Peptides against a protein of PDB entry 2AZE. Designs and how they scored, part 67

Target 1, 148 residues: chain A of PDB entry 2AZE
Amino acid sequence: AQECQNLEVERQRRLERIKQKQSQLQELILQQIAFKNLVQRNRHAEQQASRPPPPNSVIHLPFIIVNTSKKTVIDCSISNDKFEYLFNFDNTFEIHDDIEVLKRMGMACGLESGSCSAEDLKMARSLVPKALEPYVTEMAQGTVGGVF
Target 2, 101 residues: chain B of PDB entry 2AZE
Amino acid sequence: GRLEGLTQDLRQLQESEQQLDHLMNICTTQLRLLSEDTDSQRLAYVTCQDLRSIADPAEQMVMVIKAPPETQLQAVDSSENFQISLKSKQGPIDVFLCPEE

## One batch from the design tools (peptide; made by RFdiffusion4, then SolubleMPNN)

Design b1_p14_3_s4 (from b1_p14_3, 7 letters changed)
Fold by OpenDDE base, seed 5:
Structure b1_p14_3_s4 (fold): chain B 148 residues (1-148), chain C 101 residues (1-101), chain A 14 residues (1-14)
Amino acid sequence: as target 1 above (148 residues)
Amino acid sequence: as target 2 above (101 residues)
Amino acid sequence: SSTTVTVRTLKRRI
């Protein structure tokens, strides 16, 4: 009786761990797709322009974005070596990492929301190794919650 | 019996986790390859136009933070305090505004 | 709310 109960506890622990790893894998896949898609887009764009963009016109990854109303007053304190920054706002702000920006740009092909067109899914599949393609398909269908 | 059933379930879950670990290894390898490829990193950028597509600078101020890995960002967003603190250990932090068009 | 974020570890070009 106690042995069975111990195993049931272990079972639940493993299920939770698997669920966490599934979430991590999904995020990693989205990052991979987003990065590769971004690189592909920019490569194509530079080829069309026959020249890379000016260095000061682009933002290389990684980065963080902070946005707030243009009416928000911001006070900034910077250390001499620029190792430390302190920003004080008089109103609310939003923070977004580069991955979120890429997702909003559509670089993850809508896979993050499980809302992919046929073309989106095709693109997503083309940007991952063969072994990950089935998982991408499951993500697109919203059926990734299962256990292998 | 129940014991045998639970034991079998645990073995099945172990196999499932092993498969999951394998997929994660593949994925992390791909990400590492991307990070190590000079040309890919050169092309891993967004433009101000991209940022305008997600946060219109006509209405929103867009601040870009470029910081070394492991930089700490502390943010407080409450009715009493709106603050962002950045602290780097590896090098200088660059902050700039995305110009509005 | 209060949050702390650590910049992702990536290989970067200088």
Scores: peptide ipSAE 0.050, ipTM 0.886, DockQ to the pose 0.191
Fold by OpenDDE base, seed 1:
Structure b1_p14_3_s4 (fold): chain B 148 residues (1-148), chain C 101 residues (1-101), chain A 14 residues (1-14)
Amino acid sequence: as target 1 above (148 residues)
Amino acid sequence: as target 2 above (101 residues)
Amino acid sequence: SSTTVTVRTLKRRI
């Protein structure tokens, strides 16, 4: 029946939307864990050193990094007000945002790749509100979305 | 019947989505709190040592871009063109290199 | 390939 067909279409639409939201939530959780873990790391480090790092030695979030071969020739054009930049490279480059950097640093405890040890999982759980802990566990086990 | 079954499925999906929305709200709230906490923001940094662990300046030049929110980055990486364009609407962009160890 | 990325809205030190 046409009515049932319409509802099937709606069902599929909702399933896709839920899938998208699951992905978004997972990313948000990873960001939260990474940020809090980074802050904890730095707090501990500064306490041990009994001083903050030199101001020019650190890069505060947010940031983007670009890396390329040291042999790459880069031409840079900058507007007078520094609102616009144009970089021309003679070879390939890589771009990484701060979240990716944090993940590669292990700040997300390997949760992003399912490489979460028991200790890592414990850390990850400790860095989220209680309501999110079950979801973190599901992420570590790869069981998110199993109900669908 | 089939219609009733589908209707029930849709209600269940609605409940699931509401649960997701709730969790996302919790998560976004936490992120907002982090962004509003001065001490957290002060400690939200990486070092050149951290960046070297990702891309070693011994082999790679590492450029850091500090740009205001909503800055647009357009990148082309092809055999015909290797280009990065940055356009800020909220202030100046700062670019610097991480030194080698 | 080409990509366009917008820096996310986030409070930051300037």
Scores: peptide ipSAE 0.043, ipTM 0.886, DockQ to the pose 0.201
Fold by OpenDDE base, seed 2:
Structure b1_p14_3_s4 (fold): chain B 148 residues (1-148), chain C 101 residues (1-101), chain A 14 residues (1-14)
Amino acid sequence: as target 1 above (148 residues)
Amino acid sequence: as target 2 above (101 residues)
Amino acid sequence: SSTTVTVRTLKRRI
């Protein structure tokens, strides 16, 4: 019947929306863990050194990085107000945002790839509210995907 | 019947989505709290050493871009063209190189 | 072929 068909369409729509929200939630969790872990690391480091790092030695979030071979020739055009940049490379490059950098630094405890050790998982759980801990566990186990 | 089954499925999916929404709200709240905490923001940084661990400056040039929110980025990475275009609407973009080791 | 990158602080450029 047409009514059942309409409900089936709606069901598929909701399933897709849930899937999208699951992905968004996972990313938000990873960001939270990465940020908190980074802050914790730096706080501890500064306490041990009894001083903050030199201002020009650190890069505050947010940022992105572009890396390419040192042999790559780069042509850069900048607007007068620095609102516009154009980079031309003679070879391939990579772009990474700050979150990706943090993940590669291990700040997300390997949770992003489901490769957490027991210690990493413990750290990850400690950096989120209690309500999120079960989801963190599911992420670590690679069991996210069901509807709960 | 089929109709009843679909109706039940939709109800369950709605409950599941509401649970996800709740968890997402918790996450966004936590992130907001981090952004509003001055000490956390002060400590939210990476070092040149960190960046070197991601892309070794001995072999790779590492360019850092500090861009305001809503900055548009367009990238072309093909055999014929290698280009990055940045356009900010909120303010100037700052670009600098990480020093080599 | 063009690739548009979208990050939390960067938006897609058409």
Scores: peptide ipSAE 0.041, ipTM 0.883, DockQ to the pose 0.180
Fold by OpenDDE base, seed 4:
Structure b1_p14_3_s4 (fold): chain B 148 residues (1-148), chain C 101 residues (1-101), chain A 14 residues (1-14)
Amino acid sequence: as target 1 above (148 residues)
Amino acid sequence: as target 2 above (101 residues)
Amino acid sequence: SSTTVTVRTLKRRI
């Protein structure tokens, strides 16, 4: 009886660990899709324009976005070598990493929010190795929660 | 029996986790390949137009932070304190505003 | 209206 109880505890521990890894894998897949889709978009755009965009018109990854009301007052302290920054706001702000920005741009094909059309799913599948395609499908269907 | 069933469950969970690890390795490998490909990195950018679609500078100020790897970012957003602290050890941090136009 | 940003230069903390 005690042995069974020990194994049940271990079973639950492993299930929880698997859930954590599933979440990590899903995020990695979304990153991969988003990055490849972004590169593809920009490659096509540059080909159509027959030139790269002006250097100061683009922001290369990685980056972080901070947004706040344009009425917000910001106090910024910067070290001489620009290694340290301190921003003080008089109101709330939002922070978004580059991955979140790409998701909101639709670069992850809506897979992150369950808003994946058939065309979006086709694109998403085309941007991952074959071994990951079934998992992408499960993500789109919301059926990843199971143990495989 | 119950013991045999649990033992089998644990074995199956181990196999599932191994499969999961394998998929994660594939994914991380793909991301690494992207980071090592200079052409891909050249094309890995967004525009101010992209950012305006996320937070329109007509209503929101959009600040872009370009920081080296391992830069420390600490943020406090409470009713009493609104603060962002950045500290880099691998190079300078660049901060600029996204123009409205 | 526009966001007001005040910039100050400081010494490196560490």
Scores: peptide ipSAE 0.030, ipTM 0.883, DockQ to the pose 0.040

Design b1_p14_4_s1 (from b1_p14_4, 6 letters changed)
Fold by OpenDDE base, seed 3:
Structure b1_p14_4_s1 (fold): chain B 148 residues (1-148), chain C 101 residues (1-101), chain A 14 residues (1-14)
Amino acid sequence: as target 1 above (148 residues)
Amino acid sequence: as target 2 above (101 residues)
Amino acid sequence: SEKVILEKTMKQRI
């Protein structure tokens, strides 16, 4: 009885870990697709323009975006070495990491929400190794979640 | 019996987890390849036009934070506090507005 | 009430 109980606990632990890893894998796949798609887009754009964009016109990854109303008052305190920042706002703000920005740009092909056109799915599959294609398909269908 | 059933379940879960680990390793390898490719790094950027598509600087202030790895970010949003805290351990943090803002 | 929106550690990916 005690041995069975121990195994039940272990079973639950493993199930939870698998669930977490599924989420992590999905995020990693989305990142891979988004990054590769971004690089491909920019490469093509630079080829068409026959030159890279001006250095000060682009933001290289990684980054974080904070946006708020232009009417929002922001107080900022910075340490002498610029290792620490403190921002105080008088109104709400939004924070987006670079991955979220890429997703909103469509770089993940709508895979993050399971809303892919046929062309989106084709693009997504083309940006991952063959071994990951079945999982991409599952994500697009919203059928990921089972233990395999 | 119950013990045998649980033991078998655990074996199956172990195999499932191993498959996930394998797929994750493949994925992390691909990401590593991107990070080690200098041309990919050079091309890993967004433009102000991209930012306008998701947060129009004409209507909102858009602040960009460039921070070293392992920088901690804490954000509080409530009627009592609207605050962002950044703490870096590996170098200075750079904060700027979108250049075309 | 305080709502924690984000607590993350930035990591270099690429």
Scores: peptide ipSAE 0.080, ipTM 0.895, DockQ to the pose 0.726
Fold by OpenDDE base, seed 5:
Structure b1_p14_4_s1 (fold): chain B 148 residues (1-148), chain C 101 residues (1-101), chain A 14 residues (1-14)
Amino acid sequence: as target 1 above (148 residues)
Amino acid sequence: as target 2 above (101 residues)
Amino acid sequence: SEKVILEKTMKQRI
């Protein structure tokens, strides 16, 4: 009885760990797809333009964006060494990291929400190693867990 | 019996986790390769137009934060306090608006 | 509400 109880505890621990790893893997896959897709897009665009964009016209990863109403009053305090910033707003704001921005741009091919067209899924699969393709398929179907 | 069943379950879960670990290793390797490829890093950018597609430029102001790794961002968004605090330990933080704004 | 984000590079996200 005690042995079985111990094994059940271990079983639960492993199940939770697997769940966590599944989540982590999905996020990593999305990051990989989004990044590769972004690079591919930009490479193609630069080739067509026969030149890179002006340096000040682009924002390289990593970055974070903050958006708020243009009417929002923002007070900013900056340390002398610029290591610390403090922003005070008189109204609400939104924060988005670069990965979220890429997702919203469609760089993850809608895989993040499981809303992939056939073309989206094809693109997503093409941006990962062969071994990850089945998992990408499962993500698109919302049926993660069938791979193993 | 129950013991045998649990033992079998644990074996199956171990195999499943090992497969996940393998896939994660493959994925992290790919991400590492991307980070080590200078051309990829050069091309890893968005435009102000991209950012405007996320936040309506007609009504929203977009502020860009470029900070060193491990920079901490603390945000308070409540009815009485709207605040963002940035703290870097690895270098200066750059904050700007998109030049096209 | 309060939210804390730690920014990392692509390489360090792992």
Scores: peptide ipSAE 0.046, ipTM 0.890, DockQ to the pose 0.229
Fold by OpenDDE base, seed 2:
Structure b1_p14_4_s1 (fold): chain B 148 residues (1-148), chain C 101 residues (1-101), chain A 14 residues (1-14)
Amino acid sequence: as target 1 above (148 residues)
Amino acid sequence: as target 2 above (101 residues)
Amino acid sequence: SEKVILEKTMKQRI
């Protein structure tokens, strides 16, 4: 009885850990796809362009963006060494990290929401090692979550 | 029996977790390879146009934050408080607007 | 409220 109870507790713990790892793996896959796809896009674009983009026209990863209404008043305090920033807004704002930006750009091929077209899925699969392709397929189908 | 069933379940879960670990190792390896490839890093950028596609500057101001690793970002977005704090441990933080704004 | 730790390199991401 007690032994079984202990094992059931352990079972639940392992299940939760697996669930967490599944989420982490999915995020890693999305990051990989997004980065590779971004690089591919930019490489192609630069090849087609007469010259590379102006240095000030691009933002290299990593970065975070904050967006708010143009009418939002922002007060900023900066430490003398620029190690600390404090922004006060008079209205709501949004924060997006670079990965989220890439996802919204479609760099993850819609895999993050299971909204992959056939072409998107093909692209996504092409950007991961063979061993990850089945998992990508499951992500696209929204069937991830089972034990394998 | 119950004990045997649980034991079997735990064994299967162990195998599943090992498979996940393996896949995660593959992923992290790929990411390391990308980080070590200078050409990939050179090409790892977005444009202001890209950012406009996320947050239209016609309607919104877009602030870009570039900070060292492990920089802490604390955000409060409520009806009573709208605040972002940044604290770097390793170096200075750069904050700017897209030049097109 | 939200706390985010900024990672500089992709290999550090999870």
Scores: peptide ipSAE 0.041, ipTM 0.886, DockQ to the pose 0.170
Fold by OpenDDE base, seed 4:
Structure b1_p14_4_s1 (fold): chain B 148 residues (1-148), chain C 101 residues (1-101), chain A 14 residues (1-14)
Amino acid sequence: as target 1 above (148 residues)
Amino acid sequence: as target 2 above (101 residues)
Amino acid sequence: SEKVILEKTMKQRI
């Protein structure tokens, strides 16, 4: 029946929306874990050093990283008010946002790539509210994707 | 029947999405709490050593961009054009190399 | 060919 067909279309639409939100949730979880883990790492490090690092030796979030070969020629144009920048490269470059940097640092405990050891998983779970722990477990197991 | 089954499925999907939204709200709340915590903000940093761990400074130059919220970034990569454009709406943009570089 | 590899808006998260 036409009504059933309409509902099937709606079902598919909802499934797709849920899928998108699942991806967003996973990213939010990873961000939370990464940030909290970073803060803990730095707190511990500063305690061990008995002082904070020099202000100009650290980069506070948020930030973006651009990396390219040292041989790459870069031309930079800057507006007078420094509101606009234009960089021209003669070769390829890479851009990484702060979250990606944190992930590569291991701050997300390898949860993002399924490379989460038992210790990593324990850490990850400890950095999220209890309500999120089951989802973290699913992420580690690669079992996220079902309807819950 | 089929109609009843589909109707039930849609209700279940709605409940699932609501649960998903709830979890997302929890995450968002946690992130906001971090932003509101002075100590967390102070400790939310990386070092040049951290950056070296992801980009070998012996081979690559690392440029750091610090920009206000809502800054737009566009990057073009092609054989003929390699470009990054930044446009801030709320304040000046700061670009620098890692101090240890 | 020209490819946009990144187009985003920076936002404060924490």
Scores: peptide ipSAE 0.082, ipTM 0.896, DockQ to the pose 0.763; fails the geometry check

Design b1_p14_4_s2 (from b1_p14_4, 7 letters changed)
Fold by OpenDDE base, seed 3:
Structure b1_p14_4_s2 (fold): chain B 148 residues (1-148), chain C 101 residues (1-101), chain A 14 residues (1-14)
Amino acid sequence: as target 1 above (148 residues)
Amino acid sequence: as target 2 above (101 residues)
Amino acid sequence: SEKIISEKTIKKRI
């Protein structure tokens, strides 16, 4: 009885760990797709323009963005070595990391929400190793979640 | 019996986790390859136009934060407090607005 | 339409 109980606890522990890893894997896949898609986009764009964009016109990863109303007043306190920043806003703001930005740009092909067109899914599959394609398909269908 | 059933379940879960770990390793390898590829890193950028495309460019400002790895970000967004705190341990933080603004 | 941000330098906290 006690042994079975211990194994049941372990079973639950493993199930939860697997579930967490599934979430992590999905995020990793999305990151991979987003990054590769971004690089591909920019490579193509630069090729078409026959030159890279002006240095001050691009933001290299990694980054974080904060957006707020243009009417929001922002006070910024900076340490002398610029290691510390403190921003005070008089209104609400939004924070987005680079991955979220890429997702919103469509770089993850809508896979993050399971809203892929046929072309989006084709693109997504083309940006991952063959071993990951079945999982990408499941993500697109919203069928990920079972133990395999 | 019950014990044998649970033991079998655990073995199956172990196999599932191993497959999951394998897939994760593939993903992390691909990401590492991108990180180590100079050309990919050169091309890993967005434009201010991209940023404005995801926010109402007429109504919102976009502030960009370039921070070293492991930088701590703390945000408070409540009716009485609207604050962002950044603390870097590995170098200076750069903050700027898109030049198009 | 440049965003106005007030900025000041402070003593290092950590």
Scores: peptide ipSAE 0.030, ipTM 0.883, DockQ to the pose 0.038; fails the geometry check
Fold by OpenDDE base, seed 2:
Structure b1_p14_4_s2 (fold): chain B 148 residues (1-148), chain C 101 residues (1-101), chain A 14 residues (1-14)
Amino acid sequence: as target 1 above (148 residues)
Amino acid sequence: as target 2 above (101 residues)
Amino acid sequence: SEKIISEKTIKKRI
């Protein structure tokens, strides 16, 4: 009885670990797709323009953005060496990392929300190694979660 | 019996986890390749227009933070406190605003 | 704009 109970505890532990790894894998896939798609977009754009964009017109990864109402009052305190910043707002704000920005730009092809069109799914599949294509398909269908 | 069933389940879970690990290794390898490709890194950027598309400056102010790796970010967003704290250990932090159109 | 941003320099090293 105790032996079986120990194995059941271990089973549950493994199931939870697998679930966590599935989540991590999905995020890694989304990052890969988003980055590759972004690079592809920009490469094409620069080719069409026959020149790189002005240096001050682009923001290279990594970055974080903060958005708030244009009427929000912001107080900023900065250390001498610029190692420390403190922002105080008089109203709510949002923080987004670069990956989230890319997702909202559609760079992950809607895969993050399972809202891929057929074209989006085709693009997503084209941006990952063959071994990952089945998993991308499952993500698009919202069928990830099973044990394979 | 119960013991045999559990033993079989654990073996199956082990195999499944190994498959996941393999896929994750493939993903991390691809991401490393991207990080090592100088052309890809050169092209890994967004524009102010991109940021405007997700946060309209007509309604929202967009602040961009460029921080070194491992920069600590603390945020409080409540009715009583609206604060962001950044602390870098590796270098200076750069902050700038995206201009309105 | 009605947005107000104030900047303060903290005289310390981190």
Scores: peptide ipSAE 0.028, ipTM 0.882, DockQ to the pose 0.040
Fold by OpenDDE base, seed 1:
Structure b1_p14_4_s2 (fold): chain B 148 residues (1-148), chain C 101 residues (1-101), chain A 14 residues (1-14)
Amino acid sequence: as target 1 above (148 residues)
Amino acid sequence: as target 2 above (101 residues)
Amino acid sequence: SEKIISEKTIKKRI
């Protein structure tokens, strides 16, 4: 029947929307964990050193990094007001945002790959509100999305 | 029948989505709290050593870009053109290398 | 240190 067909189409639409939201939620959770873990690490480090690091020795979020071979020649054109930059490279480069950097640093506890140690999982759980802990567990197990 | 079943499925999916929305709200709230906490923001940094750890420090250089929100980034990475263009509308862009480099 | 970077200023022209 036409009515059932319409509802089936709507069902699929909703399932896809839910899937997208699940992905977004997972990313938000990873960001939260990464940020809190980073802050915790640095707080501890500063306590051990009994002082903050020199201002020019750290890079505060947000940032983007570009990496390329040390042999790469870079030509940089900058506007007078520094509102515009143009970089020309003679070879390939990579661009990474701060979140990706944090993940690679292990700040997300390996949760992004669905493979983390028990200790990493414990850390991850400790960095989210209680309501999110079950979801973190599911992420670690790779079982997110089974309900829908 | 099928109609009743599908109707029930849609209601269940609605409830599930509401639960997801709730969890997302919790996450966004936590992130906002972090952004509003001065001490957290002060501690939200990486070191040059951290940056070098994600690449081969012997072979790779790391360029750091600090740009205002809404800065446009255009990148071309092909055999014929290797280019990055940055355009800010809200202020100056800062680009630098780690001092140890 | 081995990186060669050249910098120049872009100026608006009519």
Scores: peptide ipSAE 0.028, ipTM 0.883, DockQ to the pose 0.033
Fold by OpenDDE base, seed 4:
Structure b1_p14_4_s2 (fold): chain B 148 residues (1-148), chain C 101 residues (1-101), chain A 14 residues (1-14)
Amino acid sequence: as target 1 above (148 residues)
Amino acid sequence: as target 2 above (101 residues)
Amino acid sequence: SEKIISEKTIKKRI
């Protein structure tokens, strides 16, 4: 029946939306874990050193990094007020935001890639509210995707 | 029947989406709390050593961009054009190379 | 580093 067909179309639409939100939620969870883990790491490190690091030795979030070969020639144009920058490279480059940097540092406990050890999973769970722990577990197991 | 089954499925999907929204709200709230906590923000940093761990400074240069929120970044990475443009709306942009350069 | 970086200041907006 036509009505059933309409509902099936709507069902598919909702499934796609849910899929998108699942992806967004996973990213938010990873961000939360990464940030909290970073803060804990640094707090511990500063306590051990009994002092904060020199101001110019650290890079506070947020930031973006660009990496390229040391052989790459870079031309940079800057506005007077430094509101605008233009970089021209003679070769390829990579851009990474702070979240990706944190992930590569292991701050997300390998949860992002399914490389989460038991210890990593324990850490990850400890860094989220109780309501999110089941989802963290699902992420680690690769079982995210079902309807709940 | 089929109609009733589909109707029930849609209701269940709606409930699932609402649960997702709730979890997302929890996450967003937690992130906001972190941003509002002065001590957390003070400790939200990486070191040059951290950056070296993700990009070998022996072969790669690392440029750091500190920009205000809502700064626009556009990049072109093609065989004939390699370009990054930045435009801030709220303040100056700071760019520097990692000290190991 | 053997990287060459050239910089200039522009007055007009990009």
Scores: peptide ipSAE 0.030, ipTM 0.883, DockQ to the pose 0.039

